# Ledger of designs, part 47: peptides against a protein of PDB entry 3V4L

Target 1, 386 residues: chain A of PDB entry 3V4L
Amino acid sequence: GQPLAKDKVALLIGNMSYWEHPKLKAPLVDVYELTNLLRQLDFKVVSLLDLTEYEMCNAVDEFLLLLDKGVYGLLYYAGHGYENFGNSFMVPVDAPNPYRSENCLCVQNILKLMQEKETGLNVFLLDMCRKRNDYDDTIPILDALKVTANIVFGYATCQGAEAFEIQHSGLANGIFMKFLKDRLLEDKKITVLLDEVAEDMGKCHLTKGRQALEIRSSLSEKRALTDPVQGAPCSAEALVRNLQWAKAHELPESMCLKFQCGVHIQLGFAAEFSNVMIIYTSIVHKPPEIIMCDAYVTDFPLDLDIDPKHANKGTPEETGSYLVSKDLPKHCLYTRLSSLQKLKEHLIFTVCLSYQYSGLEDTVEEKQEVNVGKPLIAKLDMHRGL

## One batch from the design tools (peptide; made by RFdiffusion4, then SolubleMPNN)

Design b1_p11_4_s1 (from b1_p11_4, 7 letters changed)
Fold by OpenDDE base, seed 2:
Structure b1_p11_4_s1 (fold): chain B 386 residues (1-386), chain A 11 residues (1-11)
Amino acid sequence: as target 1 above (386 residues)
Amino acid sequence: MEVKLVSYSTD
């Protein structure tokens, strides 16, 4: 019969905004497009941008809690990385210069923990460099991996080589995602699908002799990303997993705020990623005696590091949100919260209405505090270890 | 427009 997955879970990490290293651009687009494709494949997807070492560790721990016997696990990473002694290291955004293994996440350690969960399939898609880090002389003493015939690595590049993005006048994918996205929905064994992606990448004149996909697999069964999920979630563990994922993806409900002057504001929320949310405000009712009226959001929790200069923009694109702008309502003010993983408390902020009456020169202000609880990834309490 | 490849290397 066709193989069945007990469930399908993916963690996607895109690191771009490095503190001590060159900034990247493609991981934004790559994580977003891969999220949408994996959702069409019935994956439960957690998508995270710009994680610190601590935040990456917690994201991996939460991902491992979603894994169980016969579950398909997929880890995608796009960012800086290195390979020492056959061990792959993902570099967090707060990594020092130079970084070492103690500042980074070892993929083979994650694989060990996934094997302890008795997963049905383990897929690693690593869109990072595989050069040796000469500043790290640490030989990781890895415990012997169990012999599980269910592991697939898709490396964006060969051992000792670099991964690349294409920079042009607009948003572009990394080289790996550019070819992967065209094949990912095909009903093929995952190793056959990746081999076709390798052939497509090998035809690209830009990457010839610079980047080539490497496939490392122990996969003995015909497993595909298209494999259907087994039945209704009838086990207590499947219900817990579904609830945990749903919590990490619950947006605040849209709200209608009423001010004393008779102005009504619509406050709405949109997810760009599991840790990135857009807040938008629009004036839905204005009394005729009010000639000018604007609604701003302010007083965000300090943990979110929101610069007021980047808040309350006339377009989503001015906030740095280029991907979800088509799905947002027009004629709003937009604010992008890009670090929801840092939120320890409830998201409490102020909606400030500034307005002017006909025949009065003085601007009037009214304020309302809004509590939306813990949005998206902030519900997982990724801070429980502090 | 010239398509530039940018490495994910930190070197």
Scores: peptide ipSAE 0.384, ipTM 0.867, DockQ to the pose 0.770
Fold by OpenDDE base, seed 4:
Structure b1_p11_4_s1 (fold): chain B 386 residues (1-386), chain A 11 residues (1-11)
Amino acid sequence: as target 1 above (386 residues)
Amino acid sequence: MEVKLVSYSTD
């Protein structure tokens, strides 16, 4: 019969905004496009950008909590990375220069933990370099992996080689995602799908002799990303997993704020990623006596590190939100919260209305505090120590 | 448009 997944869960990490290393661009697009494709495949997707070491560890731990017997687990990573002694290391955005294995996440350690969950399929898609890090002489003594015959690695490049993105005047995919996205929805054994992606990438003149897809697998069954999820969640664990995922993707409800002057503001929320939310404000009613009014958001929690220079923009693109702008209301002020994983408390902020009456030169201000609880990934309490 | 390949290497 066709294999069934008990459930399907994906963690996607895109690291771009490195502190001590070259900044990347493609991981933004790649994580977003892959999220949308995996959602069409009935994956529960957690999508995260620009994680520190601590935040990456917590994201992996939360991902492992979503895994169980017969669940399909997919980990995608796009960013800086290296490979020492056949161990793949994902580099967090806060990694020092030079970094070592102690500053990075070992993919084979994650695989070990996934094998303890008795997963139905483990897929790793690693869009990172596989060059040796000569500053890290640590030989990780990894325990022997279990023989589970359900493992697939898609490496964006071969051992000792580099992975690349295409930088041009616009948004572009990394080389791997550029070809992967065209085939990801195909009802094929995952290793066959990746082999076809390797052939397509091999035709790319830009990367010929520089980057080639490597497939490492121990997959004894014909498993595909298209494999149907086993019907209604019948176990307590499946219900808990569904609730945990839903909790991590719950947006605040849109609000209509009414000010004393009679101005009404619509406050809305949109998810770009599991840790990235857009807040938007619009004037929905203005008394005729008020000639000008602006509604801006301020007084965010310090943990979010919101630069006021990037808040309250006239376009989503001016906030750095290029992907969801088409789905947002027009003629708003936009603010991008890109670090919701840092939020320990409720998201409380101020909506400030600045306005002028007809025939008065003086600007009047009214303020309302808004509490939206814990949006998106902030509900997982990733900071509560395991 | 000039297409630049950017390595994910830190070197």
Scores: peptide ipSAE 0.353, ipTM 0.846, DockQ to the pose 0.802
Fold by OpenDDE base, seed 1:
Structure b1_p11_4_s1 (fold): chain B 386 residues (1-386), chain A 11 residues (1-11)
Amino acid sequence: as target 1 above (386 residues)
Amino acid sequence: MEVKLVSYSTD
């Protein structure tokens, strides 16, 4: 019979906005497009951008809580990285220059923990460099991995080589994701799918002799990302997994705010990623006596590090949101919350209505405080470990 | 427009 997954869970991390290292661009597009493809494959996807070491550790811990016997686990990472002695290290955005293994996440440690969960399939897609870090003299003595015969690594590049993105005037994928996305929905054994991606990438004249896909696999079974999820959740663990994933993707409900002047504001929310939300405001009713009015959002929690200069923009693109802009209502003011993983408290903020009456020179302000609880990834309380 | 390859190396 066709193999069945007990469930399918993916963690996607895209690091771009490094503090002490060169900034990247492609991970934004790569995580977004891969999220949409994995959702079509019935994966529960957590998608995270720009994580610190602590935030990456917590994201991995939450991902491991979703894993169980026969569950398919997929980890995708796009960002800076290195490989020492066959150990792959993902570099957080807060990593010092130079970084060492103590500042980074070891993929083989994550694999060990996934093997303890008796997973049905472990897929690692690593869109990072595999050069040696000469500043890291640590030889990780990893315990011997269990022989589970269910592991697949897709490395964007060969050992000791670099991975690349193409930077031009627009958004573009990394080299690996550019070819992976075209085949990801194919009903093929995952190692066969990745081999076809390797052949397609091998035709790329830009990266010829610089980047080549490496497949490392112990996969003894014909497992595919297309393998159907086994029926209704029949275990308590499957119900908990479904609830935990649902919490991490719950948006606040849209609100209609009514001001004393008779202006009505629609407040709406959209997810770009599990840790990135767009707030949008629109005027839905204005009394004729009010000639001009605008609705601004302000007074956000300090943990979110929101620059007011980037808030309340006339377009999603002016906030740095280029991917979801087609799905957003038009004629709003837009604010992008890009660090929801940092939110320890409820998301409380102020909606400020600034307006002018016909025949009055002075601008009037009315304010309403809004509490939307913990949106998206902020519901997982990733900070409870410190 | 010139297509630039950007490495994911920090070196």
Scores: peptide ipSAE 0.384, ipTM 0.860, DockQ to the pose 0.818
Fold by OpenDDE base, seed 5:
Structure b1_p11_4_s1 (fold): chain B 386 residues (1-386), chain A 11 residues (1-11)
Amino acid sequence: as target 1 above (386 residues)
Amino acid sequence: MEVKLVSYSTD
């Protein structure tokens, strides 16, 4: 019979806004496009941008809680990285210069923990460099791995080689995602699918002799990303997994705020990623005696590190949101919250209405505090222990 | 548009 997944879970991490290292661009697009494709494949997807070491550790721990016997687990990473002694290290955005293994996440340690869950399939997609880090002489004492026949690595490049992105005036993919996205929905064994991606990459004149996909697999079974999820498992474990995923994807409900002057504001929310939310405001009713009227959001929690210069923009693109702008209402003011994993408390903020009456020179202000609870990934409390 | 390849190397 066709193999069945007990469930399908993916963690996607894109690091680009490094503190002490060169900034990247493609991880934004790559995580977004891969998220949309994996959702079409019935994956439960957590998508995260720009994580610190501590935030990456917590994201992996929360992902491992969703894994169980016969579950398909997929980890994607795009960012800086290195490979020492056959161990792959993902570099967090807060990593020092130079970084060492103690500042980074070892993929083989994550693999060990996934093997303890008896997963039906483990897929690692690593869009990072595999060059040696000469500043790290540490040999990781990896505990003995279990012998399992359900692991697949797709490395964006060969051992000792570099991964690349395409930079131009617009948005573009990394080289790996550029070819992976065209094949990902195909009903093929995952190792056959990745081999076709490797052939397509090998035809790319830009990266010929610079980057080539490497596949490492123990997969003895015919398993595909298209394999159906086992129909509604009445297991307590499946219910817990579904609730935990739903908790990390719950948006605040749209609100209609009414001010004393008779102005009505619509307040709405959209997810760009599991840790990135767009707030949008629009004036839906204005009395005729009010000649000028603006509504803006302010007084955000300090943990979110929101620069007011980037808030209340006339377009989503002016906030740095280039991917979801087509799906947002037009003629709003937009604010992008890009660090929801840092939110320790409820998201409380102020909606300020500034307006002027006909025949009065003085501007009037009304304020309303809004509490929307913990949106998206903030419900997981990934900062617990700091 | 000029297409530039950028390495994910930190070197």
Scores: peptide ipSAE 0.384, ipTM 0.866, DockQ to the pose 0.820

Design b1_p11_4_s2 (from b1_p11_4, 7 letters changed)
Fold by OpenDDE base, seed 4:
Structure b1_p11_4_s2 (fold): chain B 386 residues (1-386), chain A 11 residues (1-11)
Amino acid sequence: as target 1 above (386 residues)
Amino acid sequence: METKLVPYSTD
């Protein structure tokens, strides 16, 4: 019969905004596009950008809580990385220069933990360099992996080689995702799909002789990303998994704020990623006596590290949101919260209305505090270990 | 504009 997944779960991490390392761009696009494709494949997707070491560890731990017997697990990573002694290391955004294994997440350790969950399929898609880091002489003594015959690695590059993005004017995919996205929805054994992606990438003149896809697999069954989720009554564990995933993706409801002057503001929320939310404000009613009126958001929790220079923008793009701007209402002020994984408490902020009456030169301000609870990934309490 | 390849490594 066709293989069935008990469930399908994906963790996608895109690291770009490195502190001590060259900044990347493609991981933003790649995580977003892959999220949309995996959702069409009935994956529960957690998508995270710009994680510290601690935040990456917590994201992996939360991902492992979503895994169980017969669940398909997919980990995608795009960012800086290296490979020492056949161990792949994902580099967090806060990694020092030079980084070492102690500053990085070992993919083979994650695989070990996934094997303990008795998963139905383990897919790793690693869009990172596999060059040796000569500053890390650590030989990880890893325990022998179990023989589960359900493992697939898609490496964006060969051992000892580099993976690349194409930086030009605008947003572009990394080289791996550029070819992967065109085939990801195909009903093929995952190793066959990746082999076709390797052939397509091999035609790329830009990366010819510099980057080639490597497939490492121990996959005894014909498993595909298209394999249907088992429609049997959800076990208690499947219900818990569904609730946990739903919690991580619940947006605040849109609000209509009414000010004493008679101005009405619509406050809305959109998810760009599991840790990235856009707040938007619009004036939906204004008394005719009010000639000028602006509604801006302020007084965010300090843990979110919101630069006021990037808040309350006239376009989503001015906030750094290029991907969801088409799905947002127009003529708002936009604020992008890019670090929801740092939020320890409820998201409380102020909506400030600045307005002017006809024939009065003085601006008047009214303020309302808004509590939207814990949005998106902030509901997982990823900080419970600090 | 020149297309620049940027490696996913710092080395």
Scores: peptide ipSAE 0.299, ipTM 0.836, DockQ to the pose 0.786
Fold by OpenDDE base, seed 5:
Structure b1_p11_4_s2 (fold): chain B 386 residues (1-386), chain A 11 residues (1-11)
Amino acid sequence: as target 1 above (386 residues)
Amino acid sequence: METKLVPYSTD
């Protein structure tokens, strides 16, 4: 019969805004496009940008809680990385210069933990370099892997080589994602799909002789990303997994705020990623005696590190939101919260209304505090050890 | 604008 997945779960990490390393751009687009494709494949997707070492560890731990016997697990990473002694290291945004194994996440350690969950399929898509780090002389003592015959690695490059993005004016994919996205929905064994991606990437004149896709697999069964999720046995484990995923993807409800002057404001929320939310405000009713009226959001929790210069923009793009702008309502003020994983408390902020009456020179202000609880990934309390 | 390849590694 056709293989069935008990469930399908993906963790996607894109690191770009490094503190001590060159900034990247493509991981933003790559994580977003891959999220949308994996959702069409009935994956439960957690998508995260710009994680510290501690935040990456917690994201992996939360991902492992969604894994169980016969579940398909997919890990995608785009960012800086290296390979020492056949061990792949993902570099967090807070990694020092030079970084070492103690500052990074070892993918083979994650694989070990996934094998303990008795997963139906383990897919790693690693869009990072595989050059040796000469500043790291550590030989990782890894525990022996089990023989599970359900493992696939898609490396964006071959051993000892680099993976690249194309930086130009505007948004572009990394080299790997550029070719992966065109085939990801095909009903093929995952190793056959990746082999076709390798052939397509091999036609890229920019990276010819510099980057080549490597497939490393121990996959004895014909498993595909298109394999259907097993229809509901409402197992207690399936219910728990569905609730845990839903918890990380719950947006605040849209609100209609009413001010004493008779102005009404719509406050709305949109997810760009599991840790990135757009707040938008619009004036939906204004009394005719009010000639000027502006609504802005302020007084965010300090843990979010919100620069007021990037808040309350007339377009989503002015906040740094280039991907979801088509799906947002027009004629709002927009604020992008890009670090929801740092939120220790409830998201409490102020909506301030500044307005002027006809025939008065002075501006009047009214304020309302809004508590929206813990939005999206902030419900997982990924900061609990700090 | 020149197309620049940027590697996903630091030396």
Scores: peptide ipSAE 0.315, ipTM 0.844, DockQ to the pose 0.785
Fold by OpenDDE base, seed 2:
Structure b1_p11_4_s2 (fold): chain B 386 residues (1-386), chain A 11 residues (1-11)
Amino acid sequence: as target 1 above (386 residues)
Amino acid sequence: METKLVPYSTD
């Protein structure tokens, strides 16, 4: 019979907005496109952009809580990275220059913890460089891994080599994701699928002799990303896992706000990633005696580090949202909340209505406070230090 | 515009 997954869970991390390192662009597109493909494959996907060391550790811990016996686990990372002594290190956005193993997440440590969960399949897709970091001579003493015949690594590049993005005038994928996305939905053993991606990447004239996909696998079974999930969650653990994932992906409901002047606004919410939400406002009713009327959002929690210069834009693209703009309503003001993982408390903010009456020169303001609870990833309380 | 490769490394 076809192999069955008990469940399928993916963590996708894209780091691009580094503090002390060169900024990247492709991880934004790559995480978004991979999220949509893995959702079509019935994966529970957590998608996160621009994580600090602490936030990456917590994201991995929350991912490991979703893993159990016979669950398929997939970790994707796009960003800066290195490989020392056969250990792969993912570089957080707050990593110092130079970074060391103490500032980074070791993928082989994550693999050890996944093997303790008795997972059905472990897939690592590492879209990072594999050069040695000469500023880090630390040899991680890793405990011996269990011999499990269920591990697949897809490295975007060979050992000691670089992975690349292609910077064009617009949004583009990294080299690895550009070829991976065309094959990912194929009903093939995951190692066969990655071998076909390696052949397709090998045809790319830009990366010939610079980047080649490496596959490392112990996978003895014919397992695919297309393998069906075993039927309805009957166990208490499967119900808890489904509830935990659902909490991390629940948007606030759209609200109709009514002001004393008789103006009605629609306040809406859209997810770009598990830690990135767009707020949009639109005027849905205006009395005829009001000649001008604008509704903007303000007074956000300081933990979100929202620059007011980037809030209340006439287009999603002016906020830095290029991916979900087609699914958003038109004729709104848009605000992109990046870094929802930093939110400790409820998302409370002010909706301000500025308007003018016919025949009055003075602007009038009305304000309403809105509490939308903890949106998306903020429900996982990633800030609870155990 | 020339297609620029940007490495995922800081070296």
Scores: peptide ipSAE 0.276, ipTM 0.821, DockQ to the pose 0.778
Fold by OpenDDE base, seed 3:
Structure b1_p11_4_s2 (fold): chain B 386 residues (1-386), chain A 11 residues (1-11)
Amino acid sequence: as target 1 above (386 residues)
Amino acid sequence: METKLVPYSTD
């Protein structure tokens, strides 16, 4: 019979904005495109950008809470990484230079924890380098993995080699995602799908002899990412899993703010990622006596590290939001909140209306405080343990 | 703009 997944859950991490390391660009596009593809495959997707070590640990812990017997788990990582002694290390954005295993997440440790959940399939897609880190001499003594026969690794590169992105004048995928995305929806055994991706990548003239996909699998069954989810959640655990995922994707409701001057503002919210939200403001009503008015958002929680210079832009692209701009209302002011995982409290901010009356030289300001609760990933309290 | 390959390593 066709295999059934009890559920399908994916954690996607894209690290780009490294503190002590070269900045990347492709993980933004790669995580976004993969999120959309996995959603078409009925995956519950958590998509996260630019995580610290602590935030990555918490993201993995929350992902592991979504896993259970017969659930398909997929972990994707794009960013800096290394491989020592056959152990893959994902490098957080706050990793020191040089980084060590103590500053990084070991994928084989995550696999061990996934095996304890009795998952139906474990897929790791690792878009990172696999060079040895000579600054880390730690030999991880890992316990022997269980023989679960349900593991697939897709490494963007072979052992001891580099994975690459293409930096050009526009947004581009990493080399691995560029080829993976074209096949990901195919109803094929995941190892067969990845083998076809390897053949396609092998035709890439840019990376020929520099990057080659490696597939490592113990998968004894014909499991595919297209495998249907079993029907309605029949267990309390399945309901809890659905609620946990739903919390990480709950946007604030759009608001209509009314100012004393009679200006009405639409305040709206859009998710770019599970930890990235766009706030947009638009003037929906203006009295005729008001010649000009703008609605700025300000006074954000300090935990979000929002630079006011990057807030209240006339386009989504000026905020660094290139992917969701087509789905946003036009003629707004846009603000990108890129670190919602850092939000400990409710998202409280000020909407400041600056306006001018006909025949007055001076601008008038009115302010309203807005509390939108905990948006998206901030509902999971990824700070549990600080 | 020249097409650049950027490695996902810090070496």
Scores: peptide ipSAE 0.301, ipTM 0.835, DockQ to the pose 0.845

